# Peptides against a protein of PDB entry 4LZF: the designs that were tried, part 148

Target 1, 155 residues: chain A of PDB entry 4LZF
Amino acid sequence: GGRLVVFPNGTRKELSADGQTVKVMFFNGDVKHTMPDQRVIYYYAEAQTTHITYPDGMEVLQFPNNQTEKHFPDGRKEITFPDQTVKTLHPDGREESVLTDGTIIQLNPDGSKVIQFNTGQREIHTADFKRREYPDGTVKTVYSDGRQETQYPTG

## One batch from the design tools (peptide; made by RFdiffusion4, then SolubleMPNN)

Design b2_p28_4_s4 (from b2_p28_4, 12 letters changed)
Fold by OpenDDE base, seed 3:
Structure b2_p28_4_s4 (fold): chain B 155 residues (1-155), chain A 28 residues (1-28)
Amino acid sequence: as target 1 above (155 residues)
Amino acid sequence: MEEEIQKIIEESKKLSEEQLKEMEKLLA
């Protein structure tokens, strides 16, 4: 069977029968699980937050509002918001948000922005223009100088 | 649609950062 140790300060340590799982219940309500795969699951009682650390350096944070953050060893971060929007932060400064309706918003390091709508329309924002591309091949551009241009599909 | 999403993201991020701060305080 497993073993339970109760320390004088009120901290408890539970060991599995095989010794591969360790559960520490701290006096402050925090809980730390060490798993056979070397994952460490820490629950912070006051913050109601779960923090998982992996041997490869990946970290996962789960917040009480159902937000989840994944921190990858390569520096990439993936945030799943309560509304299930997924935002990816890349090490190069690029940001991508995928909405539940399938819309994709890309923010580039140069400040340009691309929105791919679920309707097949695409919007491109640069320092020089804002452009809307339609599924039929029509392209509408508004330039920073106020000029507007419509390009019709060639058929 | 984008503005609404940005607001939701900002509010959620703020809440996350507050929770992280509380976590760090608990560790200290």
Scores: peptide ipSAE 0.024, ipTM 0.606, DockQ to the pose 0.036; fails the geometry check
Fold by OpenDDE base, seed 4:
Parts: sequence; structure tokens; C-alpha cells
Structure b2_p28_4_s4 (fold): chain B 155 residues (1-155), chain A 28 residues (1-28)
Amino acid sequence: as target 1 above (155 residues)
Amino acid sequence: MEEEIQKIIEESKKLSEEQLKEMEKLLA
């Protein structure tokens, strides 16, 4: 059968009959659950935050405001905001945000920005210009010096 | 992650795990 250990400080440790599941209920209200798949689910009572750690080094944080963060072993972070926007932070410094409407915003390490609109339009921001690309192949560029250029699709 | 939440988590985890270790040592 399972085993329950109650410690003098009020912490309780529950072991499953097979010993593969361990649940620790701490005196402060925190809960640590070690699963057969070796993932550890930690609930922090004060922060109302769930923290899952996986054997491969992946971590998942679930915050009380419905924000979720995934920390990948390669250093990538994926944040799902309460509004369901998903932001990915890459180890190289690149950031990508996917909005609920399908718009993708990319921030590059060089400071450039690319927006892929749900309309199929694309906007590129660099130190030298702001460019709008249209699905028909039209490209409008406004340069930092104030010059404007329109490139028309080749027929 | 919000810095405040991170601090709370770290402090809470440290406190609870240290206490557990002490209890396990005491009752071993």
C-alpha cells in the first residue's frame, strides 16, 4: 500500500504503493509532486504558481494570471500571455510574437523588426528604412533620409 | 517571469526543501 509520513513541522509526504509517485505537501501550503515520468510538479501557494520541471531540463511555469512560460533546454523561452499572444525568445536574441489574429512580429538582434500581417502584408523596419510589402508584389519603402520608393510588381 | 514572482518562488522553494531535508534527517 501507499505510505503517508507526517513530519513535526506539518509537512506531509505521500508515497504511492509502487513508489513511483511522491507527493509532498509542505507546511507553507506548497505542493511537490514527483511523477512516474520523472517530471516534478511544484505548486507555490503564496505565488499561486505551478512549476513543472522535466528530466530533459524543460521547465513550464503557470502563473495565476493565466500566463504560461516554457523554458527549453536550448535556452529558448516561450511565453503565452493571458491574451493568448505567444512570444518566443531565442538564444540568439531574436524575439517572435504571434498574435491571436495571426500577425507575427519578429524582433531581430540587429534591432530590425519584421511584421507579417494577417492580411499578407509584410512590414520591415531597419535603421535605414521602413518597408511595406504587399501581396500583389508592390513594395513601398520610406528611407531614413525621407526618400520614398515604390516598386511595382513585374507583370 | 516577473522578478517578484521569481523571488517568491525561490524563497518558498528554499524554505520548504530545507525544512523537508531537516525533517528527514531528524527522523532517519
Scores: peptide ipSAE 0.230, ipTM 0.834, DockQ to the pose 0.053
Fold by OpenDDE base, seed 1:
Structure b2_p28_4_s4 (fold): chain B 155 residues (1-155), chain A 28 residues (1-28)
Amino acid sequence: as target 1 above (155 residues)
Amino acid sequence: MEEEIQKIIEESKKLSEEQLKEMEKLLA
């Protein structure tokens, strides 16, 4: 059978019969749950935050405001904001945000930005220009010096 | 171990707040 240990400080440790599940309920209300798949779930009562660690090094944080963060072993981070926007931080410094309306915003390490609008338009921002690409193939560029260029679609 | 996790949580919260502010700027 399972075992329950109650410590003098009020901390409780529950062990399954097979020893594969361990639940520690700390005196302060925090909980540590070790699962058969070797993931460890921490719940911090004061912060109302859940922290899951996986054997492969992945970590998941769940905050009380409904924000979720995934920390991948390769250094990538994925943040789901309360509004359901998903932001991915890549190890190379690239950032990608996917909005609920389908708009994608990419920030590149060189400081350039690419916006893919839900309308099918694309906007590219660099130090030298701002470029708008339209679904019909029209491309409008505004250069930093004030010059403007429009390229019309070739049929 | 608890202290380490608390640190991670604190750092994550800080990063989240900063990133939220950045996101708001990008969407403005």
Scores: peptide ipSAE 0.065, ipTM 0.606, DockQ to the pose 0.023
Fold by OpenDDE base, seed 5:
Structure b2_p28_4_s4 (fold): chain B 155 residues (1-155), chain A 28 residues (1-28)
Amino acid sequence: as target 1 above (155 residues)
Amino acid sequence: MEEEIQKIIEESKKLSEEQLKEMEKLLA
């Protein structure tokens, strides 16, 4: 059978019969589950936050506002915001946000920004210009010096 | 991660794990 240990400070430790699952209910209301697959699930009572750690180094955080963060072993982070926007932070410093309308916003380490609109238009922001690319092949560029250029599709 | 939440988690985890360790040591 399983085992229950109750410590003087009020912490409780439950062991499954097979010993593969350990549940610790801390005196402060926190809970720690160690699973057979070696996942560790923390619930922090004060923060109302769930934190899962995996043997491979992956971590998942679930916040009370319904935000979820995934921390991948490669250093990538994926944040799902309460509004269901998904932001990915890459180890190279690149950030990508996928909005609920399908718009993708990319922030590059060099400070450039690319927006792929759900309409098929793309906007590129650099230090030197802002460029809008249209599905028909038209390209409008506004340069930092105020110059504007329109390139029409070659039919 | 919100900094506030991170601090709470870290402090809570530290407290809980340290206390557990002490309890297990005393009752071993």
Scores: peptide ipSAE 0.230, ipTM 0.836, DockQ to the pose 0.054; fails the geometry check

Design b2_p28_5_s1 (from b2_p28_5, 16 letters changed)
Fold by OpenDDE base, seed 5:
Structure b2_p28_5_s1 (fold): chain B 155 residues (1-155), chain A 28 residues (1-28)
Amino acid sequence: as target 1 above (155 residues)
Amino acid sequence: GMEEEIKKILEDIENGKLPKEELVFEYP
């Protein structure tokens, strides 16, 4: 059968009959739940935050404002914001945000930025220039020195 | 942070640093 252990401080530990599930309810309201698949679910009562850790190193954080963070074993992080924007932080320092309107914003480790608009336009920001690419093939470049260049599609 | 504290609490329970006067209920 299952077991319930009650500690003098108010902490409770529940053990399933098979011993594969362990739930600790701390006196402060925090909860630690170890599952048969060895994932561990932490609930922090004061912060109202859930933290799930997986055996492979994956971690998932769920915040009370509906923000979710996934920490992958390879070091990648994926943040889903309350507005449903998804931001991916790559181990190499690259950041990518996908907005709900379909716009993709990429920040590169070298400081360059690429915006893929939902309209099909693309904007590239580097130390040397800002470039706008249009679906028709037109490319407008504004260089850091103020020079501007427009390249028209060759028909 | 809090996770470390939880781990410490659990370790202290296992190590008997927390009150040993626990009530154990066994269910069928």
Scores: peptide ipSAE 0.205, ipTM 0.637, DockQ to the pose 0.326; fails the geometry check
Fold by OpenDDE base, seed 4:
Structure b2_p28_5_s1 (fold): chain B 155 residues (1-155), chain A 28 residues (1-28)
Amino acid sequence: as target 1 above (155 residues)
Amino acid sequence: GMEEEIKKILEDIENGKLPKEELVFEYP
């Protein structure tokens, strides 16, 4: 059978019969739940935040505002914002945001920015230029010195 | 974190700051 331990301070510890599930309910409302798959679920009552740790090093944070963060073992972080925008922070410093409309915004470690619009247009921002690429193959570039260039698709 | 809290509770029980377990239930 299972086991329930109640401590004088109000903390409770529940053990499954097989010992594979352990649930600690702290007096302050916090909960620690160890699952058979070895994931550990932390619930912080005051912050109303859930923190899940996996044996492979993955961590998942769920915030009361519906924001979710995944922390990958390789150092990558994926944030799903309340508006359902997904932002990925890469270990190399690159950041990518995928908007609900399909637009992708990339911030590169060198400071450049790339926007892939849902229309198929692409915009590139660098220290040297701003470039707009169109689905038809047209490319418009405005350089930092004010020079402008238009490249037309090859026939 | 919660692990620290568990450790603290166990330590407090061990060092006498908290009494032993109040209730233990065995269930199916």
Scores: peptide ipSAE 0.136, ipTM 0.641, DockQ to the pose 0.345
Fold by OpenDDE base, seed 3:
Structure b2_p28_5_s1 (fold): chain B 155 residues (1-155), chain A 28 residues (1-28)
Amino acid sequence: as target 1 above (155 residues)
Amino acid sequence: GMEEEIKKILEDIENGKLPKEELVFEYP
């Protein structure tokens, strides 16, 4: 019961029997699918990129290098890189990266940075200092003026 | 439905979005 329409320019349009699925195959190789759930799937042949749009405003981009980007309706973006690092970009300017080894890197809008290592060590970067916190409670600070401090755990 | 989609195609031919050359309809 499906129908295929072929245009002189080479574009094809497929209509499902129930009328809920439409597939357009453009002459340039691009493809557009309209699905029953109202999501639209675009495939751009030259870029080899897939772009999915959802009714709620969610968008998903899939690139040929295996990178995936999710654009949330609230403005948040989540990027999964080819190496499987996940980076989240928040609307307030905060960025968080989760590495495959469990390390978490946070970039704050004020320019400060926090690294939570998978070893339990934590590093804090500010305009005034770089600080390393160790699991045993030791804290080492290097200030911007070159001064260094070591704080030992309290017994 | 399919009839509405055909109508849209015909409109696109009329308004110049699609060529007026021979159009082929296939029913798999």
Scores: peptide ipSAE 0.146, ipTM 0.617, DockQ to the pose 0.260
Fold by OpenDDE base, seed 1:
Structure b2_p28_5_s1 (fold): chain B 155 residues (1-155), chain A 28 residues (1-28)
Amino acid sequence: as target 1 above (155 residues)
Amino acid sequence: GMEEEIKKILEDIENGKLPKEELVFEYP
């Protein structure tokens, strides 16, 4: 059967019969739960934060404000904000935000920015220009020197 | 972190800061 160990300091350790599930409830309210799949769930009582670690190096943080962070083994981070915006931080410095309305904002390591609107329009920001691409094929460019160009769709 | 706390508990048991007495409950 299962086993419960109670330490003098109030810490409790619950062990399943097969030994594959271990739950440690610390005297301070923290909880460590080791699962059969080797996932470890940490609950920090003071911070009210859950921290899950996976055998492959994946980590998931769940904060009390409903923010969730995923730390991938390759160094990528994915943050789901309370408003459900999802921001991905890539190891190369690229950042991508997906808004709930479907808009995608990309920040590139070179400082350029690309916005893909939910309307199908796309806007590109560089040091040299801002460019708006429309679904009909029209492209409007405003250069840093103030020059403007409009390219019309070729039929 | 929690691992540090576990380590501390084990150390405190070993060094006598915490009593070694524990309660073990076996479930069928």
Scores: peptide ipSAE 0.105, ipTM 0.619, DockQ to the pose 0.345

Design b2_p28_5_s2 (from b2_p28_5, 15 letters changed)
Fold by OpenDDE base, seed 5:
Structure b2_p28_5_s2 (fold): chain B 155 residues (1-155), chain A 28 residues (1-28)
Amino acid sequence: as target 1 above (155 residues)
Amino acid sequence: GMEEKIKELEEKLAAGELPKEEIVFEFP
């Protein structure tokens, strides 16, 4: 069968009969739970944070404010904020935020920024200009030197 | 039984009473 070990410091260790599940309840309230699928669940009592590690290298963090973070084996990170905005950090340095209203904000490794608004408008920020693209095909560009250009749709 | 002993121990732990030695419960 299983076993329960209680240590003099107050830590408890529960072992399943098959040995595939191990739960350690530390004296400080922290919990470490090793599962049959080899994922390890850490609960940090003071921080009220859950940290799950997977055998493939994936990690999931759950914070008390309802923020969640996924750390993928390839180095990608996905953060779901309390407001339900999802931010993805890519290994190449690209960052994308998807807002609840459908707006997408992209930060590129070269420093450029692209905003895809839920209205269908798109704004592009570079070192040289800011450009607004409208659904009707109109494009307005403001250059860093103060020049402005408007391109009207053809037809 | 063992379950009662565990419960008693849990109550002691909750009260801040630590065991002097390691206690092992082996389940059938």
Scores: peptide ipSAE 0.380, ipTM 0.873, DockQ to the pose 0.869
Fold by OpenDDE base, seed 2:
Structure b2_p28_5_s2 (fold): chain B 155 residues (1-155), chain A 28 residues (1-28)
Amino acid sequence: as target 1 above (155 residues)
Amino acid sequence: GMEEKIKELEEKLAAGELPKEEIVFEFP
């Protein structure tokens, strides 16, 4: 059968009958729950934060404001904000934000920015220019020196 | 029974009353 141990300091330890589930309830209110699949669920009482660690190195943080962070073994991070915007931080420094309206904002390590609008328009920002691409193939470029170019689709 | 004892202990813990010794419950 299972076992429950209560320590004089108030910490409690529960063991399942098969020994595959272990729940430790610490005296400070923190909880550590080891599951049969070897994931470990930490609850930090003061922060009201849940932290799940997986055997493959994946980590998931759930904050009381409904923000969720996933830390991938490759160093990638995925943040789901309370407004449901999803931001991905890549190990190479690239950042991508997906807004709820479908707009995608990409920040590149070189400082360039690409915005893919939900309308199908795309805007590219570099040190030298801002470029707007339209679904019909029209491209408008504004250079840093103020020069403007419009390229029309070759049909 | 055991469940009642656990409940009583949980109530004590919630009230800030700590056991003086380690308590072990073995379930069937």
Scores: peptide ipSAE 0.384, ipTM 0.874, DockQ to the pose 0.887
Fold by OpenDDE base, seed 1:
Structure b2_p28_5_s2 (fold): chain B 155 residues (1-155), chain A 28 residues (1-28)
Amino acid sequence: as target 1 above (155 residues)
Amino acid sequence: GMEEKIKELEEKLAAGELPKEEIVFEFP
């Protein structure tokens, strides 16, 4: 059978019959849960934060403001903001944000930016120009020197 | 039974009453 240990300081430790599940409820309100799949769930009471660690190196953080962060073993981070925007931080420095309206914003390490609008329009920002691509094939470019070009679809 | 004793102890803990010694419950 399982076991429950209650310590004089108020800490409690619950063990499953097979010993594969261990739950420690610390006197300060913190909780540590070791699961059969080897994930460890920490709850920090003061911070009201949940921290899950996986055996493959994955980490998941859940904050009291409903922000969640996934830290992947490859160094990638995925942040779900309270507004449900999902931001991915890649190890190469590239950042991608997916907004709730379907807009995708990409920030590249070189400083360039690409916005894929939910309307099908695409905007490209570089050091030299801003370019707007329309679903009909029209492309408008505004160069850093103020010159503007419009390319119309030919067929 | 044991479950009742555990519940009572948990209520005491919630009220800030700490046990004087380590208590171990072995489940069947």
Scores: peptide ipSAE 0.381, ipTM 0.874, DockQ to the pose 0.871
Fold by OpenDDE base, seed 3:
Structure b2_p28_5_s2 (fold): chain B 155 residues (1-155), chain A 28 residues (1-28)
Amino acid sequence: as target 1 above (155 residues)
Amino acid sequence: GMEEKIKELEEKLAAGELPKEEIVFEFP
């Protein structure tokens, strides 16, 4: 059978019958839960934050404001904001944000930016120009020197 | 039974009353 131990300091320890699940409820309200799949779930009572660690090195943080962060073993980080925007931070410095409306914003290490709008339009920002691409094939470019160019689709 | 003892202990803990010694419950 399972085992429950209550310590004089108020800490409680629960052990499953098979010994594969261990739950420690600390006197300060923190909880540590070791699961059969070797994931460890920490709950920090003061911060109201949940921290899950996986055997492969994956970590998941859940904050009281409903923000979730995934820390991948390869160094990639995925942040789900309270508004459900998902931002991915890549080890190479690239950042990608996916908005709830389907818009994708990419920030590149060189400072360039690409926006893929949900309308099918795409905007490219570089040091030299801003370019808007339209679904009909029209391309408008505004150069840093103030020049403008419009390319029309060839019919 | 054991369940009643655990409940009583949980109520004491919630009230800030700590056990003087370690208490162990072995479930069947």
Scores: peptide ipSAE 0.384, ipTM 0.874, DockQ to the pose 0.832

Design b2_p28_5_s3 (from b2_p28_5, 14 letters changed)
Fold by OpenDDE base, seed 5:
Structure b2_p28_5_s3 (fold): chain B 155 residues (1-155), chain A 28 residues (1-28)
Amino acid sequence: as target 1 above (155 residues)
Amino acid sequence: GMEEEIRKLLEKIENGELPEKEIVFEFP
């Protein structure tokens, strides 16, 4: 059978019969739950934050404001904001945000920015220019010096 | 039964009455 241990400080420890599940309820309200699949679920009562760690190195953080963060073993981070925007931080420094309307914003390590609009238009920002690409093949470029170019689709 | 004993103990703890010693419940 299982076991419940109650410590003098108020901490409780629950052990499953097979020993594969361990739940520690600390006196301060924190909880540590070790599961048979070796994932560990931490609940921090004061912060009201849940932190799940997986044996492969994956981590999931759930914050009281409904923000969720996934920390992948490769160093990638995925943040789901309360507004449901999803931001991915890549190990190389690249950042991608997916907005609720389907717009994708990419920030590159070199400082360039690419916006893929839900309309199919694409905008590229570099140190030298801003470029708008249209679905029909038209490309408008505004250079940092104020020069503007329009490239029409080759028919 | 054991469940009631546990319940009472937990209620005491919640009320600030901590056990003096470690208490172990072994379930069948």
Scores: peptide ipSAE 0.427, ipTM 0.904, DockQ to the pose 0.887; fails the geometry check
Fold by OpenDDE base, seed 2:
Structure b2_p28_5_s3 (fold): chain B 155 residues (1-155), chain A 28 residues (1-28)
Amino acid sequence: as target 1 above (155 residues)
Amino acid sequence: GMEEEIRKLLEKIENGELPEKEIVFEFP
């Protein structure tokens, strides 16, 4: 059968009969739960935050405000905000945000920015210009010097 | 039974009354 150990400091340790599940309830209210699949679920009582670690190095944080963060072994981070916007931070410094309406915002390491609107329009921001691409193939560019250029799909 | 003993012990702990020694419960 299972086992429950109660320590003098108030910490409790529960072991399943097969020994594959271990739950430690610390005196401060923190909880550490080791699962059969070797993932570890840690609950920080003061912060009310859940931290899950996986054997492959994946980490998942769940905050009380409903924000979740995934930390991938390759250094990538994925943040799901309370409003369900998903932001991905890549190891190369690139950041991508996917809004609930389908809009995608990309921030590149060189400082350039690309917005893919849900309408099919695309906006590109660089140090030299701001460019808007339309679904019909029209492209409007405003350069940093104030010059404007419009390219039409059919000429 | 064992469950009742555990309950009572946990209630004591919640009230700040800690056991003096380690207590082990073995379930069947």
Scores: peptide ipSAE 0.427, ipTM 0.905, DockQ to the pose 0.892
Fold by OpenDDE base, seed 3:
Structure b2_p28_5_s3 (fold): chain B 155 residues (1-155), chain A 28 residues (1-28)
Amino acid sequence: as target 1 above (155 residues)
Amino acid sequence: GMEEEIRKLLEKIENGELPEKEIVFEFP
């Protein structure tokens, strides 16, 4: 019970029997696919990019280099890079990156930075200092004025 | 049949032979 329409310009339109699925194959190779769940899948042939839009406002972009971007309705953006690093951009300006080795990098809106290494070491960057915290409790601080301080664990 | 007609039409289009008018196929 479906229908196929072929236009003089080479564009094709397929309609399912129930009318819930519509697929348009444009003459340039682009494809627009409307699904029963109301998501729309765009494929841009020249860019080789897939763009999915959901009824709730979520969007997913898939690029030919294997990068994926998710745009959430709340304004959060999640990027999975080709190397599988995941970067999250929050609406408040905070950015968090999770590396494949387990390292976590946090960039705060005030410009401060925190790196949690997979070794258990932590590094804190502020306008006033750079600080390295070690698993044994040792803390090394380099201040902006060039002063260095080592704090040894107690006990 | 209809499927063969569609196949032939699409082959023509791929070869640069576009139809002059809109063609509609109604599937049973």
Scores: peptide ipSAE 0.425, ipTM 0.904, DockQ to the pose 0.847
Fold by OpenDDE base, seed 4:
Structure b2_p28_5_s3 (fold): chain B 155 residues (1-155), chain A 28 residues (1-28)
Amino acid sequence: as target 1 above (155 residues)
Amino acid sequence: GMEEEIRKLLEKIENGELPEKEIVFEFP
């Protein structure tokens, strides 16, 4: 059968019969729960934060404000903000935000920015220019020196 | 039964009454 151990400091430890599930409830309200699938769930009572660690090195953080962070083994970080925007931070320094309306904002390591609007329009920001691409193939570019160029679709 | 004992113990702990020694409950 299972086992419950209650310590003098108020901490308690629950063990399943097979030993595959272990739950430690610390006197301060923190909880450590080891699951059969080898994930470990930490609950920090004061911060009201849940931290899940997986055998492959993945980590998931759940904050009281409904923000969720996934830390992938490859170094990628995915943040779901309370407003449900999803931001991915890539190991190469690239950042991508997906808004609830489907708009995608990409920040590149070189400092350039790309916005893919839900309308199908695309905007590119670089040190040298700001460019707007339209679904019909029209491209408008404003260069840093003040020059403007419009490229019209072909065909 | 054991479940009631556990409940009472946990209630005591919640109220600041800590056990003096480690208590082990082994379930069938």
Scores: peptide ipSAE 0.428, ipTM 0.905, DockQ to the pose 0.887

